# Designs tried in a protein design run: peptides against a protein of PDB entry 3JWR. Part 101

Target 1, 323 residues: chain A of PDB entry 3JWR
Amino acid sequence: TRELQSLAAAVVPSAQTLKITDFSFSDFELSDLETALCTIRMFTDLNLVQNFQMKHEVLCRWILSVKKNYRKNVAYHNWRHAFNTAQCMFAALKAGKIQNKLTDLEILALLIAALSHDLDHRGVNNSYIQRSEHPLAQLYCHSIMEHHHFDQCLMILNSPGNQILSGLSIEEYKTTLKIIKQAILATDLALYIKRRGEFFELIRKNQFNLEDPHQKELFLAMLMTACDLSAITKPWPIQQRIAELVATEFFDQGDRERKELNIEPTDLMNREKKNKIPSMQVGFIDAICLQLYEALTHVSEDCFPLLDGCRKNRQKWQALAEQ
Target 2, 298 residues: chain A of PDB entry 3JWR as posed
Amino acid sequence: TRELQSLAAAVVPSAQTLKITDFSFSDFELSDLETALCTIRMFTDLNLVQNFQMKHEVLCRWILSVKKNYRKNVAYHNWRHAFNTAQCMFAALKAGKIQNKLTDLEILALLIAALSHDLDHRGVNNSYIQRSEHPLAQLYCHSIMEHHHFDQCLMILNSPGNQILSGLSIEEYKTTLKIIKQAILATDLALYIKRRGEFFELIRKNQFNLEDPHQKELFLAMLMTACDLSAITKPWPIQQRIAELVATEFWEQGDQVGFIDFVCTQLYEALTHVSEDCFPLLDGCRKNRQKWQALAEQ

## One batch from the design tools (peptide)

Design b1_p28_1_s3 (made by RFdiffusion4, then SolubleMPNN; from b1_p28_1, 13 letters changed)
Fold by OpenDDE base, seed 3:
Structure b1_p28_1_s3 (fold): chain B 323 residues (1-323), chain A 28 residues (1-28)
Amino acid sequence: as target 1 above (323 residues)
Amino acid sequence: SEKLLKEEEERLKAFIERYGREALEFWS
């Protein structure tokens, strides 16, 4: 395609030029091509292209395929969300100095997972899928969409000309897929809520050890969540704009719940409750985000900008809630 | 501290009760 030709022939700017090592990164001004260029840079600077012998054209095609398999009519859970998740992962690995704590396969898996974790997202949550009796709800009992996202990820990885993992051994391939699956599934906040207590307790007791395979898996899950939710850490103007996208998607679901399922949506999904957004954001930060970024910062102090951003945004939302 | 953890758990519970767990899950 013309798009592939353009991407493959383009000079990829440095990570510094693209500012993709910054936790404060914004994609708002980037074209789709530029987001793809950023993604190439992430793979390159993490040494994934070299270490796993990725062909440039194959990587380009894969990136474009992943992008194509996000829906354009979804307000938030689209390519830009996936891209920003991956960028946060990259920043956490580089600027946050987590790269040195992980294996190359883990890094590979995390980056693929970050880009892929919401593939073919429909703009509705698992509860909606269940209540609508969608065919996917018959295949999976829990984390329905996350399983679907992984299935889509696997489909793309195995598609002709998209096989960025072809340079891996069979064992490396299996390991990578395992980690990708775990990482994508970890983006289900239900699983985060279930598992985070163990992580926080290990941190609190100073017993956290990445050499333990179970704790490593736990950390990767927490890191995925931290990146997935990283919009909450962005500078206020960025955070506010993203929050509007999230709200739009939630309200769209709420509208569908009324129309299609004949149910009253929760306040979070209720378009008529826009005035509650600030207080809900404060609640979300307090309930879900703060402790995660605190714990992550404990693992790597260089991740502090995420925590700081989260705290600052909490203050901003609180101020709006008091108006 | 254990106190702060307990308070966080209470905040989480209250949030889930008010806005629904499913809604929180959608944020990811």
Scores: peptide ipSAE 0.045, ipTM 0.727, DockQ to the pose 0.328
Fold by OpenDDE base, seed 2:
Structure b1_p28_1_s3 (fold): chain B 323 residues (1-323), chain A 28 residues (1-28)
Amino acid sequence: as target 1 above (323 residues)
Amino acid sequence: SEKLLKEEEERLKAFIERYGREALEFWS
C-alpha cells in the first residue's frame, strides 16, 4: 500500500525529538504516520528490532495492521489509546528505568501487548457484551473483550508479512505469546481489582522481588494497568480532553443500553448526568489509580511523574466537584 | 496493615456502590 511505502521509506526521528520518553507526552498533534514512526522508534530504542532481527518492512506492516484493526468510530478505545498506552510503557521502561528490571522478551511482549490490548474494541464494556448476549459472551466467561483482543493480536502476528516474531526461537515465541496474553488479560480492571492487593501488600512489607516468577507476572500485570490508565496522570489539559473522550464513549454505551437493552444506564454512562463527572473522577482516582502509581513509584522512583500527575489531576477534579 | 486494607476495601466498596462495577470494567 501507499501508506506502507511511505512509512517504510520515512526517516524515523529520535526518541528525544518525538518526546516519547516523556510521561507528559501527548499525541493530539500527531498524524497517524507520526504515531507509526513513534512506534518504530519504541521498538528500535528498546533494542527489539536488533535483538529479534525484525525486518523493517515487516515491522511497518505490523504497526499499520494493528492500527487498522482499531475502530475509528469509537471515541476512546481506538488506535490513539493503544498508542498512548504503548508510549507510557516505553516511558516507564526508559525514563522510569524499568527496562533494567525486565528481560528482552518481557519488554517485547509488553510493547506488543500495549499496542494490541484493545484491538477491535467496540466501545462497550464486558458487561454490555454479556447483557447483549453477544456471540463473544458465549466463547468466554470472563474478560470477554480482553480474550477477543488477544485473539485479534494473534491473528495479526500470524498474518502474512506481519510476522514480527519470526526471528524468535520456538521457545522464545511461546514465552512471548504467553506474556502477551497475560498482559492483555491483565487490562481487565476486574482482574486488577482482584490481584492488586497482593501487589500492594508485597510492596508494603518490602517483600517485593522481581526475581520471583509469580511476582514478576504480577508486576507485569500492574505495569500494564498503570500504562492503560495513564491518561489520568497526564498534564491537566490533556487529562481533561481525554476524560471527555472517555465520557463520550460511556455516554454512547448508555444510549445503546437504553435503545438496545431497554435499561437505564448508570450515572457514569448517563449523558444527562455530566455534572457528576468530576466527582466520579475523584472517586476513580482514589479507588483505582493512586495506590497503583504509589506502588509503581516504590518499585522505581523514576516513575514518580505518573504519581505526581495523578495527584495533581485529583486536585483539579476535586476543585471542579466542589463548584 | 489491616487498617490500610480495610480502608482500601471501604474505598473500593464505596466506589462500586456509587458508580457500579460495570464502570470499572469500562475503564479497562
Scores: peptide ipSAE 0.046, ipTM 0.729, DockQ to the pose 0.399
Fold by OpenDDE base, seed 5:
Structure b1_p28_1_s3 (fold): chain B 323 residues (1-323), chain A 28 residues (1-28)
Amino acid sequence: as target 1 above (323 residues)
Amino acid sequence: SEKLLKEEEERLKAFIERYGREALEFWS
């Protein structure tokens, strides 16, 4: 395609120029082409292209394929969300110095997972999919959408001309896919809630050890969640804009719940209850986000900007809730 | 203590179940 030709021929700017090592990064001003260039830079600077002998054209095609398999009519869970998740992963690996704690296969898997974790998202949650009796709800009992996202990821990775993992041995390939699957499934916040206690306890007791395979898996899951939720850590103007996108998607779901399911939406999904957003954001930060970024910062102190951003945004949302 | 941490996690889980399904749906 013309887009592929343009991307493959383009000079890829440095990570410094693209600011993709910054935790404060925003994609709002970037074109789709520029987001693809950023993604190439992430793979290159993590040594994934060299170490796994990726062909440049194949990588370009894969990136464009991933981007194409996100829906444009979804307000938040689109390519830009996946791209921002991957950028946060890249920043955590580089600026947060987590790269030094992981294998190349784990890094490869995490980056692919971050970009792929919401593929073909429909702008509705698992509860809606279940209640609407969608065919996907018959295939999977739990983490319905996350299983679908992984299936889409696997489909793309196996598509002709998109096989960025062709340079891997069979064992490396199997290992990578296992980690990708686990990482994508970990983005189900229900699973995060179930598993995070073990992680926090290990951190609290100073027993956390990445040499333990189970603890490694647990850490990768927590890291994925931290990157997936990283919008809450962004500078306030960026946070506000993203919160508006999330609210828009939720209100769209609420409208569909009324129309398609004859259900009165919850306050979060109710377009008429926008005034509750600030207090709900405070609750979300306290219940979900703060402990995660505290624990992550304990593993690597260079991840502190994520925690600091989360705390600052909590204060901003609290101030709005008090008005 | 480990017990206090579990209780805090359960309270947090309950809070998340009451408020957090909605909040989880908001940011996941």
Scores: peptide ipSAE 0.065, ipTM 0.728, DockQ to the pose 0.537
Fold by OpenDDE base, seed 1:
Structure b1_p28_1_s3 (fold): chain B 323 residues (1-323), chain A 28 residues (1-28)
Amino acid sequence: as target 1 above (323 residues)
Amino acid sequence: SEKLLKEEEERLKAFIERYGREALEFWS
């Protein structure tokens, strides 16, 4: 395609020029092509292209395929969300120095997972899918959408001309897919809530050990969640803009819940209760986000900007809630 | 430390009670 030709022929700017190492990064001013260029730079600077012998054209095609399989009519869970998740992962690995704690296969898997974790998202949550008796709800009992996202990821990885993992051995390939699956499934907040206590307790007791395979898996899951929720850490103007996108998608679901399911939506999904957004954001930060970024910062102090951003945004939302 | 864990659980419980589990699932 013309898009592929343009991307493959383009000079990829440095990570410094693209500012993709910054935790404060914003994609608002970037074209779709520029987001693809950023993605190439992430793979390159993490040495994934070299270490796993990726062909440039194949990588470009894969990126464009991933982008194409996000829906444009979804306000938040689109390519830009996936891209920002991957950028946060990249920043955490580089600026946060987490790359030094992980294997190349784990890094490869996490980056692929971050880009792929919401593939074909429909702008509704698992509860909606279950209550609407969607065909996907017949395939999986738990984490319905996350299983679907992984299935889409696997489909793309195995598509002709998109096989970025062709340079891996059979064992490396299997390991990578396992980690990708675990990472995508970990983005289900229900699983995060179930597992986070173990992680926080290990940190609190100073017993956290990345050499333990189980603890490694747990850490990768927490890191995925931290990147997936990283919008809450962004500078306030960026946070506000993203919160508007999230609210739009929530309200769209709420409208559909009324129309299609004949139920009253929760306050978060109720368009008429937009004045409660600030207090709900404070609650979300306190219940879900703060302790995660505190624990992550304990593992790597260089991740502090995520925690600091989260704290600052809590203050801003609290101030709005008091008006 | 046990007190802090209990406070965390209480905050989470309060959030779930106020906004529902569905809201938590949507943020993912």
Scores: peptide ipSAE 0.032, ipTM 0.711, DockQ to the pose 0.382; fails the geometry check

Design b1_p28_1_s4 (made by RFdiffusion4, then SolubleMPNN; from b1_p28_1, 10 letters changed)
Fold by OpenDDE base, seed 1:
Structure b1_p28_1_s4 (fold): chain B 323 residues (1-323), chain A 28 residues (1-28)
Amino acid sequence: as target 1 above (323 residues)
Amino acid sequence: MEKLLKEEEERLKAFIEKYGIDAYEFWS
């Protein structure tokens, strides 16, 4: 395609020029092509292209395929969300120095997973899918959408001309896919809530050990969640704009819940209760986000900007809630 | 301590239900 030709021929700017190492990064001013260029830079600077012998054209095609398989009519869970998740992962790995704690396969898997974790998202949560008796709910009992996202990821990885993992050995390939699956499934907040206590307790007791395979898996899951929720850490103007996108998508779901399921939506998804957004954001930060970024910062102090951003945004939302 | 943990779980459950976070895996 013309898009592929343009991307493959383009000079990829440095990570410094693209500012993709910054935790404060914003994609708002970037074109779709520029987001693809950023993605290439992430793979390159993490040495994934070299270490796994990726062909440039194949990588370009894969990126464009991933982008294409996000829906444009979804307000938040689109390519830009996936891209921002991946950028946060990149920043955490580089600026946060987490790359030094992980294997190349784990890094490869996490980056692929971050970009792929919401593929073909429909702008509704698992509860809606289940309550609407969607065909996907017949395939999976738990983490319905996350299983679907992984299935889409696997489909793309195996599509002709998109096989960025062709340079891996059979064992490396299997390991990578396992980690990708685990990472994508970990983005189900229900699983995060279920598992986070173990992680926090290990940190609190100073028993956290990345050499333990189980603890490693747990850490990768927590890191994925931290990147997936990273909008809450962004500078306030960026946070506000992303919160508006999230609210738009949630309100769309709420409208559908009324119309299609004949149920009253929760406050978060109720368009008529938009005035409660600030207080709900404070609650979300306190219940879900703060402890995660505290724990992550304990693992790597260079991740502090995520925690600091989260704290600052809590103050901003609290101030709005008091008006 | 067990009582405090249970209260925290109940508060978290109430939060999840109120704000529409999918939690069926946690509560199933």
Scores: peptide ipSAE 0.028, ipTM 0.624, DockQ to the pose 0.169; fails the geometry check
Fold by OpenDDE base, seed 5:
Structure b1_p28_1_s4 (fold): chain B 323 residues (1-323), chain A 28 residues (1-28)
Amino acid sequence: as target 1 above (323 residues)
Amino acid sequence: MEKLLKEEEERLKAFIEKYGIDAYEFWS
């Protein structure tokens, strides 16, 4: 395609120029081409292209394929969300110095997972999928959408001309896919809530050890969630804009719940109760976000900007809730 | 008002942890 030709021929700017090592990064001003260039830079600077012998054209095609398999009519769970998740992963690996704690296969898997974790998202949660009796709800009992996202990821990875993992041995390939699957499934907040207690307890007791395979898996899951939720850590103007996108998607679901399911939406999904957004954001930060970024910062102090951003945004939302 | 806000936050936290996780998938 013309897009592929343009991307493959383009000079890829440095990570510094693209600011993709910054936790404060925003994609709002970037074109789709520029987001793809950023993605190439992430793979390159993590040594994934070299270490796994990726062909440049294949990588370009894969990136464009991933981007194409996000829906444009979804307010938040689109390519830009996936891209920002991957960028946060990149920043955590580089600026947060987590790269030094992981294997190349784990890094490869995490980056692919971050970009792929919401593929073909429909702008509705698992509860809606289940209640609407969608065919996907018949295939999977738990983490319905996350299983679908992984299936989409696997489909793309195996598509002709998109096989960025062709340079891997069979064992490396199997390992990578296992980690990708686990990472994508970990983005189900239900699983996060279920598992986070173990992680926090290990941190609290100073027993956390990445040499333990189970703890490694747990850490990768927590890291994925931290990157997935990273919008809450962004500078306030960026946070506000993203919160608007999330609210839009919530309200769209609420409207569909009324229309299609004859259900009164929860306050979170209710367009008429937008005045509760600030207090709900505070609750979300307290219930879900703060402890995660505290624990992550304990593993790597260079991840502090994520925690600091989360705390600052909590203050901002609290101030709005008090008005 | 401050006390009421704090109580509401705690109730909301409990709600999110117990019932609201699926609703907040939009943030992941």
Scores: peptide ipSAE 0.038, ipTM 0.626, DockQ to the pose 0.229
Fold by OpenDDE base, seed 4:
Structure b1_p28_1_s4 (fold): chain B 323 residues (1-323), chain A 28 residues (1-28)
Amino acid sequence: as target 1 above (323 residues)
Amino acid sequence: MEKLLKEEEERLKAFIEKYGIDAYEFWS
């Protein structure tokens, strides 16, 4: 395609030029091509291209395939969300110095997972999928969409011309896929809620050890969540804009719940209750986000900008809630 | 330590009670 030709032939700017190492990064001004270029840079600067002998054209095709398999009519859970998740992962790995704590395969898996974690998202949550009796709900009882996302990820990875993992040994390939699956499934916040206590306890007791395979898996899950939720950490102007996208998507779901399911939406998804968003954001930050970014910062102090951003946005939302 | 974990869970419960069971998924 012309898009592939353009991407493959383009000079990829440095991470510094693209600012993709910054936790404050925004994609708002970037074209789709530029987001793809950023993604190439992430793979390159994490040494993934070199270490796993990725062909440039194959990587380009894969990126475009991933992007293509996000829906454009979904307000928030689209390519830009996946891209921002991956960018946060990249920033956490580089600026947050988490790269030094992980294997190359883990890094590879996390980056692929971040980009792929919401593939073919339909703008509705698992509850809606379940209640609508969608075919996907018949395949999976738990983490329905996350399983679907992984299935889509696997499909793309195995598609002709998209096999960015072809340079891996069989064992490396299996390991990578395992980690990708775990990472994507970990983006189900229900699982985060169930598992986070163990992580926080390990941190608080100073018993956290990344050399332990179980704790490593737990950390990767927490890191994925931290990146997935990273919009909450962004500078306030960015935070506000993203919040509008999220709200739009939830309101669209609420409208569909009324129309298609004859269900009154919850306040979160009720367009008429938009005035509750600020207080809900404060509650969300307190209940879900703060402890995670505190714990992550404890693992690597260089991740502090995420925590700081989260705290600052809490104050901003609180101020709005008081109006 | 145990107290802190309990407090965190209570915050979550309070949030869910106030805004609904799906409220924790706002940014997911």
Scores: peptide ipSAE 0.275, ipTM 0.811, DockQ to the pose 0.502
Fold by OpenDDE base, seed 2:
Structure b1_p28_1_s4 (fold): chain B 323 residues (1-323), chain A 28 residues (1-28)
Amino acid sequence: as target 1 above (323 residues)
Amino acid sequence: MEKLLKEEEERLKAFIEKYGIDAYEFWS
């Protein structure tokens, strides 16, 4: 395609130029091509291209395939969300110095997972999928969409000309896929809620050890969640704009719930209750986000900008809630 | 530490009770 030719021939700017190492990064002004270039840079600077012998054209095709398999008519869970998740992962690995704590395969898996974790997202949550009796709900009992996302990820990885993992040994390939699957599944916040207590306890007791395979897996899951939710950490102008996208998607779901399921949407998904958003954001930050970024910062102090951003946005939302 | 964990659980419970079981999925 012309798009592939353009991407493959383009000069890839440095991470510094692209600012993809910054936790405050925004993609708002980037073209789709530029987001793809950023993605190439992430793979390159994490030494994944070299270490796993990725062909440039194959990587380019894969990136474009991933991007293409996000829906454009979904307000929030689109390519830009996946891209921002991956960018936060990159920043956490580089600026947050988590790269030194992980293997190359784990890094590879996390980056692929971040980019792929919401593939073919339909703009509705698992609850909607269950209640609508969607065919996917018959295939999976839990984390329905996350299983679907992984299936899409696997499909792309195995598609002709998209096999970025072809340079891996069989064992490396299996390991990578396992980690990708676990990482994508970990983006189900229901799983986060179930597992986070163990992570926080380990941190508080100073017993956290990445050399333990179970704790490593737990950390990767928490890191994925931290990146997936990273919009909550962004500078306020960015945070506010992203919140509008999230709200739009939720309101669209609420409208569909009324129309298709004949149910009254929850306050979160009810466009008539927009005034509750600030208080809900405060509650969300307190209940879900703060402890995670505190724990992450404990693992690596260089991740503090995520925690700081989250705290600052809590204050902003609180101020709005008090008006 | 147990007190802190209990407080976190109470915050989560209160959040879910106030905004619904799916409210934690706002940014997911």
Scores: peptide ipSAE 0.295, ipTM 0.817, DockQ to the pose 0.490

